Peptides against a protein of PDB entry 5FRP. Designs and how they scored, part 25

Target 1, 225 residues: chain A of PDB entry 5FRP
Amino acid sequence: VEWTESIPQIIATREDISKELNQALAKTFIDSDPRVRRTSVMIFNKVPVTEIWKNITNKAIYTSLLHLAREKHKEVRELCINTMAKFYSNSLNEIERTYQNKEIWEIIDTIPSTLYNLYYINDLNINEQVDSVIFEYLLPFEPDNDKRVHRLLTVLSHFDKKAFTSFFAFNARQIKISFAISKYIDFSKFLNNQESMSSSQGPIVMNKYNQTLQWLASGLSDSTK

## One batch from the design tools (peptide; made by RFdiffusion4, then SolubleMPNN)

Design b2_p29_4_s1
Fold by OpenDDE base, seed 4:
Structure b2_p29_4_s1 (fold): chain B 225 residues (1-225), chain A 29 residues (1-29)
Amino acid sequence: as target 1 above (225 residues)
Amino acid sequence: MKELEEESKKYEKELLEKAKKENKLIFPE
């Protein structure tokens, strides 16, 4: 653990991380101690993306990082999911595609697919986290249409069949959620109007409002579980 | 470069196999 904790500083200070260090680091990602694995993942959070790409050249490290997204240990898994999504986004924004980093990009380009494949685990907590990181890092809000489309195409370009399927399912769900929220707002406005509440439509709208709330609530994981 | 790539791939495979063997995955690929 202590050794792994020192790695961010080493990466930040040394331009050339030795092959041996990369190999040693690769082993920490599969260490039996979840604390070691956690610390290893944290390297990607603590070290600037440019320095990671420069100094971490062992392909196995990146592959191992992605694998931790399916780890049994909840804390490590959750950290990994957030980390890899953020790392993907930062890489797209800051790292140029070159011949030298092609092999690493081949792995990094699978991050979206890796994340979308997590939906097949059918765990509500994982699903919520994946939803969050997709919104925040993979497909963030972008007002520029060209940039938004480019990002979308980039994300989709490396999808496997399963990822595509989950992507479409996700989008369908988002549309439903958005619709539900819109209706909730409309219903709320209606219910706040006393004249409207006294109308024959009042009970009908109230019922729809309640149904909408129940539907929205059912999609949320119990934060206590 | 080719030798390093092969070594890296071999190492990656070994690590992956080890991880699978340790049953750390919540959902098999």
Scores: peptide ipSAE 0.021, ipTM 0.458, DockQ to the pose 0.040
Fold by OpenDDE base, seed 5:
Structure b2_p29_4_s1 (fold): chain B 225 residues (1-225), chain A 29 residues (1-29)
Amino acid sequence: as target 1 above (225 residues)
Amino acid sequence: MKELEEESKKYEKELLEKAKKENKLIFPE
């Protein structure tokens, strides 16, 4: 753990990290101690993206990072999911594609697919996290249409079939949520009107309201889990 | 470069196999 904790500083200060150091770092990502794995993931959060790309050249590190998205340890997994999404976004923004870094990019370009594939685990907590990182890092708010489309195309360009499927499912869900919220508002307005509540439509609307709430609630993970 | 790539791939494979063997991944692909 202590050794791994020193790595961010080393990366920040050294222009070149030895092959041996990269190999050693790679091992930390698969260490039996979740604290070591956590610390290893944190390197990607603490070190500027440009320095990571410069100094971390062992492909195994990046591959291992991506695999931790399915990590047994919840905290490490959650950290990894956030980290890899952020790293992807930062890389797209700050790292040029060159011949020299092509192999690393081939791995990094799989991050969107890796994340979208997590939906197939069918875990509500994971789904929520994936939703969050998609909105925050993969497909962030961008008012410029050209930039937005470019980012979208970049993200989609390396999708596997499963990722596409989950992508469309996600979008469909968002539409449904939006619709449900709209209906919720309408129902709420109706319910707040005493005259409407006393009408023959009152019970019907109440039922629809409850169904809507139930549907919305079912999509949310229990924060206690 | 090619040798380094081969070594890297070999190492990656080894690490991946090790990780699988240790069953650290609960949600395999």
Scores: peptide ipSAE 0.025, ipTM 0.524, DockQ to the pose 0.041; fails the geometry check
Fold by OpenDDE base, seed 2:
Structure b2_p29_4_s1 (fold): chain B 225 residues (1-225), chain A 29 residues (1-29)
Amino acid sequence: as target 1 above (225 residues)
Amino acid sequence: MKELEEESKKYEKELLEKAKKENKLIFPE
């Protein structure tokens, strides 16, 4: 653990890490101690993306990072999911594609598929987290249309079949959620109007309002789990 | 370069197999 905790500083200060160090670091991602694995993942959070790409040259490290998205330890898994999504986004923004880093990019380009494939686990907590990182990192708000489209195409360009399927399912769900929210707003406005509430439609709208709330709530994970 | 790639692939495979053996993955691919 202590050794692994020192790695961020080493990476931040050195432009070249030996092959041996990379190999040693790779082993920490598969360590039996979840604290070691956690610390290893945190390297990707603490070290600037540009420094990571410069110093971490062993592709096994990146592969191992991606595998932790399915690891048994909840905290490490959740951290990993957030970390890889963020790392993907930062890499797209800051790292140029070159011949030298092609092999690493081939791995990094699978991050979207890796994340979307987590939907097949059919766990509400995981689904919620994946939803969150998609909105925050994979497909963030971008006011520039060209950039937004380019990002979308980049994300989709490396999808496997399963990822495409889950992507479309996710989008369908989002549309439904958006619709539900819109209805919630409409119902809320109606309920705030006293004249409308006194009408024959008042009780009906109240019922629909409650149903909408229930539906929205049912799609959310239990924070206690 | 080719030798390094092969070595890297071998190492990756070894790590993956180790991780599988240790049953660290909840949901195998």
Scores: peptide ipSAE 0.012, ipTM 0.428, DockQ to the pose 0.039
Fold by OpenDDE base, seed 3:
Structure b2_p29_4_s1 (fold): chain B 225 residues (1-225), chain A 29 residues (1-29)
Amino acid sequence: as target 1 above (225 residues)
Amino acid sequence: MKELEEESKKYEKELLEKAKKENKLIFPE
């Protein structure tokens, strides 16, 4: 009987402790030290998604995580972008939508829009990272057509106007890249044929090849930056 | 700053320990 009577107090105490911990954690996301912010973001990478949803109930933490995607500190920003994309994907796969977690989902559902909006910064490094996380986490390869479409619709369902515009631009770019790669392969095959190189078409193909390479290179970030 | 980092690390550790106890950690240290 005494044990049963202690359970509500323990639960209450745990909730209080949880609240205090959440408050403390929320502060770390806005700490002036980028190392502290980095460590805080890493929690989302190290702790299973189910435990995150269970134990991190302070909305400010999730909001702060999303905000760090635009942070000036490159390492923290890059970590954050990867983290939020992965967290989004894991959440979609493992977390049910309930009335209790609705408010957190409202924030998490903005992750795709948040990521696509990063294209407007017009930074090549950021663009490459966003491209990477889109393919890896937001819109991963899915052989099942129904699942693929469902995921796509889920991602798009919370887009703002800017995100839609960015999405279409991204798709257009992907088509161009795919085309360029195909042409690159064709050109490479042509260039490997000595008879073709000696033909009147040789210089023309070489020029197109160089243009294609230049275009591809221009879309890539400088690794030094 | 150091205190906040320590708090964050402590919180992470607590979550990890909890996850271990619940057999939710895929990589047991």
Scores: peptide ipSAE 0.021, ipTM 0.378, DockQ to the pose 0.019; fails the geometry check

Design b2_p29_4_s2
Fold by OpenDDE base, seed 4:
Structure b2_p29_4_s2 (fold): chain B 225 residues (1-225), chain A 29 residues (1-29)
Amino acid sequence: as target 1 above (225 residues)
Amino acid sequence: MKELEEEDKKYEEELLEKAKKENKLIFPE
């Protein structure tokens, strides 16, 4: 653990990380101690993306990072999911595709598929986290249409069949959620108007409002689970 | 380490095939 904790500083200070260090670091990602694995994942959070790409050249490290998204240990898994999504986004924004980093990009380009495949686990907590990282890092809000489309195409270009399926399902769900939220707002406005509430439509709208709230709430995970 | 991945592989395949056959979304309505 202590050794792994020193790695971010080493990467930040050294321009040439040795093959031996990369090999040693690769082993920490598959260590039996979840604290070691956690610390290893944290390297990707503590070190600038440009320095990671420069100094971490062992592809096994990146592959192992992606695998931790499906590990049993909750804390490490959750950290990994956030980390890999952020790392993907930062890489797209800051790292050029070159011949030298091609093999690493081949792995990094699978991050979207890796994340979307987590929906098949059918765990509400995981689903919520995946939703969150998709909106924050994979497909963030982008007002520029060309940039938005380019990002979308980039994300989709390396999807496997399962990821496409979950992507379409997610989008369909998102449309429903958006619609529900819109209706919630409309209902809330209606209910705030006393004249409208006293009308024959009042009870009907109230019922729809409650149904909408219940539907929205049912999609949320219990933080205790 | 990969306990979830190992446990879910079969489920992923089954879910995918079910979704295809039923023409249903994998997420609840």
Scores: peptide ipSAE 0.017, ipTM 0.455, DockQ to the pose 0.130
Fold by OpenDDE base, seed 1:
Structure b2_p29_4_s2 (fold): chain B 225 residues (1-225), chain A 29 residues (1-29)
Amino acid sequence: as target 1 above (225 residues)
Amino acid sequence: MKELEEEDKKYEEELLEKAKKENKLIFPE
């Protein structure tokens, strides 16, 4: 733990990190102690993206970061998912594609697919987190049409078949949620009108309202789990 | 040293592909 905690400072002060140091760092991502793995992931949050790309040249480190998105330890997994999404976005914004960094980009370009494949675990907490990082980092709101399309094409260009399927399912779910919210508002307005509630339609609307609430609630994670 | 790095990388890639195939969470070994 203490050794790994010193790495951000080393990267910040040195322009050239030895191959041996990169090898030692790679091993910390698969350490049996979750605290060591957590500290390793935090390097990507504490060090500027430009310094990471400059100093971390071992491909195994980036592959191991992606691997931790599927680990069982909740805290490390959640940190990893947020970290890799943010790192992807920052890399797209700040790192130029060159011949020298091509092999690292080949790994980083798989981050969107790695994240979208997490939907197949069928865990509500993971699904909510993936939704959040997609909106915040992968496909953020962009008012410029050309930039928005370019980002979308970049994300999609490296998708596997499963990632495409989950991408379309995600968009379909957004439409369903939007529709459900709209109906919830309409039903709430109807239920607040005393004359409408006294009508023959009152019980029917109440039933639809309850079904809508149940559907919305079923998509939410339990924070206690 | 290079051989060990390649073996570790290969092992991690195999674990990731296994996790993707099984749609399960895994422990690092």
Scores: peptide ipSAE 0.031, ipTM 0.521, DockQ to the pose 0.062; fails the geometry check
Fold by OpenDDE base, seed 5:
Structure b2_p29_4_s2 (fold): chain B 225 residues (1-225), chain A 29 residues (1-29)
Amino acid sequence: as target 1 above (225 residues)
Amino acid sequence: MKELEEEDKKYEEELLEKAKKENKLIFPE
């Protein structure tokens, strides 16, 4: 643990991380102690993306990072999912594709598929986290249409069949949620108006409001269906 | 050492693929 905790500082200060250090670091990602694995993942959060790409050249490190998305240890898994999503986004924004880094990009380009494949675990907490990182890092809100489309195409270009399937399911759910939220807002506005509540429509709208709330509550939990 | 690392990597990949197919969580081995 202590050794791994020193790595971010080493990466930040040294231009040349030795092959031996990379090999040793690779082993920490598969260490039997979850604290060591956690600390290893934290390197990607503490070190700038440009420095990671420059100094972490062992492919096994990146592969092992992706494997931790399916870690049984909850804390490590959750950290890993957030870390890899953020790292993917930062890499797309800050790292150029070159001949020298091609092999690492081949791994990094699988992060979207890795994340979308987590939906098949059918765990509510995992699904919620994947939803969160998709909105925050993979497919963030982008007001520029060209940039938004370009990002979307980049993400989709490396999808496996399972990822595509989950992607379509996710989008279908988003549309439904968005619609429900819109209705919730409308109903809430109506219910906040005392004149409207005293009308013959009051009880009807209140019933619809309650149904919408129940659906939203169930749908946030039903990210599994 | 290199052979062991390759074997370990292959084993990890096999476990990951198995876990993906089974939709299960795994421990890094």
Scores: peptide ipSAE 0.031, ipTM 0.558, DockQ to the pose 0.059
Fold by OpenDDE base, seed 3:
Structure b2_p29_4_s2 (fold): chain B 225 residues (1-225), chain A 29 residues (1-29)
Amino acid sequence: as target 1 above (225 residues)
Amino acid sequence: MKELEEEDKKYEEELLEKAKKENKLIFPE
């Protein structure tokens, strides 16, 4: 743990990380101690993306990072999912594609597929996290239409069939959620009006409101689990 | 050192592929 905690500082201070250090770092991602694995993932959060690409040249580190997205240890997995999504976004924004970094890009370009494939685990907590990182990092709000389309095409360009299926399912779900939220707001406004509640429509709207709440609740993980 | 790295890489790839196929969570051994 202590050794791995020193790595961000080493990367920040040295222009080149030795092959041996990269090899040693690769082993920390598969360490039996979840604290070591967690610390290893945190390197990607603590070190600027440009320095990561410059100094971490061992492909095994990147593949291991992607692997931890399916890690049983919840804290490590959650950290990994957030980290890899952010790292992907930062890489797209800051790292040029060159012949020299092509092999690393081939791995990084699989991050969207890796994330969308997590939906097939059928875990509500994982689904919620994937939804969050997609919105925040993979397909963030972009007011420029050309940039938004370009990002979308980049994300989709490396999708496997399963990822595409998940993508379409996700979009369909988002539309439903958006609609449900809109209706929830409308129902809430209606319910706050005493005159409306006393009307013949009151019970009908209340029923629809309850159905909407139940539907929303069923799609969300229990934060207490 | 190279041999151990290659073995670790192969092991990681195998675990990843297994996880992808089974749609299950994994733990590094």
Scores: peptide ipSAE 0.040, ipTM 0.523, DockQ to the pose 0.059; fails the geometry check

Design b2_p29_4_s3
Fold by OpenDDE base, seed 4:
Structure b2_p29_4_s3 (fold): chain B 225 residues (1-225), chain A 29 residues (1-29)
Amino acid sequence: as target 1 above (225 residues)
Amino acid sequence: MEELDKENEEYIKELLEKAKKEKKEIFPK
């Protein structure tokens, strides 16, 4: 009986500890020392995404993380950009959308826009980094067309106007190429498996294959000019 | 699962303490 009475206190203590931790962490993200900010960002890299979502409940921390993408300190900024992109991808893959985490998701869903908006800074190093994280984490290569389309739609669904504009300017063509490559691979596999082009579907598949090849060729030729 | 949760919590605490320490080293009161 006495052990049962201690459970609420333990839970309350844990909540208090969690609250204190969140408050302390929130302060570290806005600390004047870039080393402190760096260490704070590294939490998101070193701690599993599921544990971050569980233990970091203060929305201000996530907002602050996103703001560091535009900070003056290069190392922290670069780390933040990589971290937030990876965190976004991991969250999409591992975290369910619930009522309890809705407010955090509302912030996390802005990561794609936050990243695409960095193109407007017109910094070559930032642009290269944004390109890298987009194709590594936001819109990774996915051989499954349905999954790839779903991911793309998820990313686009939360875009602001500026992000859309940036997306079409910088990445839309590359995404189209990725789709075409995927189709090419699928058709190549199909053609390799069909020894007999004698099926009534053979000409249709070949036509689609040729169209895909032509599209790829035209897209690649335009990128080299 | 519970052990992993504790380990992760401890890790987060450690990182926060490191961050605080680094701040104190730069701005010694």
Scores: peptide ipSAE 0.025, ipTM 0.393, DockQ to the pose 0.017; fails the geometry check
Fold by OpenDDE base, seed 2:
Structure b2_p29_4_s3 (fold): chain B 225 residues (1-225), chain A 29 residues (1-29)
Amino acid sequence: as target 1 above (225 residues)
Amino acid sequence: MEELDKENEEYIKELLEKAKKEKKEIFPK
């Protein structure tokens, strides 16, 4: 435990972590003591994503992190689910795909499938947590349509068959709502442009705006049930 | 309402097809 607690500081201060340290860290993720496993997961929360990618090069660490999403110990599992979702999002935002980090990306790209596959456990608490991390980290609201679409395509591109099935079952409707919200924002911006309101397209946009509002109202009412 | 839902559904389907295509390109059989 004490050794593992020192790892975040070591990673934060050193530019390169030795192969030996990586091997030792990999063992902590599979330790029999849940406290050790918890502390290991916390490294991914306490250390900047760029430093993690730079210093943690042992694939076994990342694979072990993902396996903890199905851990029997509730606290470790819940922490892992939040951590891996956040880490995925941060990695997409901050880490470039290179030849050197390709093998790690191959693991990280499985995080969406790993999360969506948790729905098959059929546990209400897990389902709620997965929903939460999907909308907070995996598929966050993005007003930029191109960025939103790109993120969605990135997430979906690595889905296994089970993840796709879960996506359609649990999140497809919410994604539709997200797109409708985006359209609402676009229409609102359009309506705020006086020059656009005087155009022949003004009434058409207004009609679509109203339809979007009605759709949102109906969809949001269903989501609150 | 139905038209917007259909449009969004079609768009999502298109995105899914693109994602599937990208997956096939990344993981060729």
Scores: peptide ipSAE 0.000, ipTM 0.278, DockQ to the pose 0.023
Fold by OpenDDE base, seed 3:
Structure b2_p29_4_s3 (fold): chain B 225 residues (1-225), chain A 29 residues (1-29)
Amino acid sequence: as target 1 above (225 residues)
Amino acid sequence: MEELDKENEEYIKELLEKAKKEKKEIFPK
């Protein structure tokens, strides 16, 4: 435990972590003591994502992190789920995809599927946590439509069939609402900019606008129930 | 309602295909 607790400081101070340290760290993720596993997961929360990618090069660490999402120890599992979701989001935002880090990205890109597959456990607590991390980290609210769509596409691009099924079952409605809101904003801007409702396209746009409003109203009403 | 859902679904599918292409371009097998 004490050694693992020192790892964040070591990573922060050293430009290169030895292969030996990576191997030792990999062992802590599979330690029999849940406290050691917990501390190991916390490294990903305490160390900046850029430093993690730079210094943690052992693939086994990342694979072990993902595996802990199904760990029996509740506290470790919950921490892992939050950690991996956050780490995924931070990685997408801050880490460039290079040839050198390709192998790690191949693992990290499975995080969305790993999370969505947790819905199949059929545990209410897990489902709630997965919902939470999806909206906080995987598919956060983004006012820029292009960025939001790009993030969504990135998340979905690595889905297996099971993850897609879960996505449609649990999150598709919320995503649809988000897109409808975006369309509503676009229509509102369009309507504000078009002084002349007299164009032949006016009625078509108004019809789409009304449909969008109705859809939003229906979707929001169902989400509040 | 169903039409908007279909349009959104198609849009999501298009976005997914674009994302897949971008990934392949960055990491050509």
Scores: peptide ipSAE 0.007, ipTM 0.313, DockQ to the pose 0.022; fails the geometry check
Fold by OpenDDE base, seed 5:
Structure b2_p29_4_s3 (fold): chain B 225 residues (1-225), chain A 29 residues (1-29)
Amino acid sequence: as target 1 above (225 residues)
Amino acid sequence: MEELDKENEEYIKELLEKAKKEKKEIFPK
């Protein structure tokens, strides 16, 4: 009985500690010293993804991490780009989507768009880095076709309009057309399901889908010549 | 500079490990 009475207090204390820690961490991500920001980003690299999700519950930290991808300090920016891509991939592989972590997933699901939007900066070094992290972490080589397609669909499912445009401009050509064709029906079903969920994005996704099909068709025509 | 970064990193790791330990203590498997 006495131990049960202590549990709420312990939970409250731990929640407070966790809250305080999260608040402190949130401040470090926006610190004026680039070294502090760098160190903060490194947490996501050095701590297992499962532990990050368990211990970092303040959504502001994740939002701040994503914002650092556009910061002025080159070293921090570069680190952030690599970190967020890796973190995204690890999260997809290791973290289950639950009601409790939904708000964090909503942020993490924007990482692909955040990365692809960096192409609009029109910086060669950034572009090269984005290319690298896309093929290393976002769309890694996967021999299982179903898993590969599922990953691709997952990445694309949360794209904003700009990210889709960048995807088609920079990376769509590197996606094996054969997989897109083989899963076209599944992709169509996926898009239809997304349209039913988000009426405003439906037409955009469909237009991009059609562009993808057209691109695939053109690629097929080039491969047959 | 590198040392400070390492110290800060270690400190943050320590904080995370403490938080992890504390959570495990509350919810032992």
Scores: peptide ipSAE 0.024, ipTM 0.469, DockQ to the pose 0.018; fails the geometry check

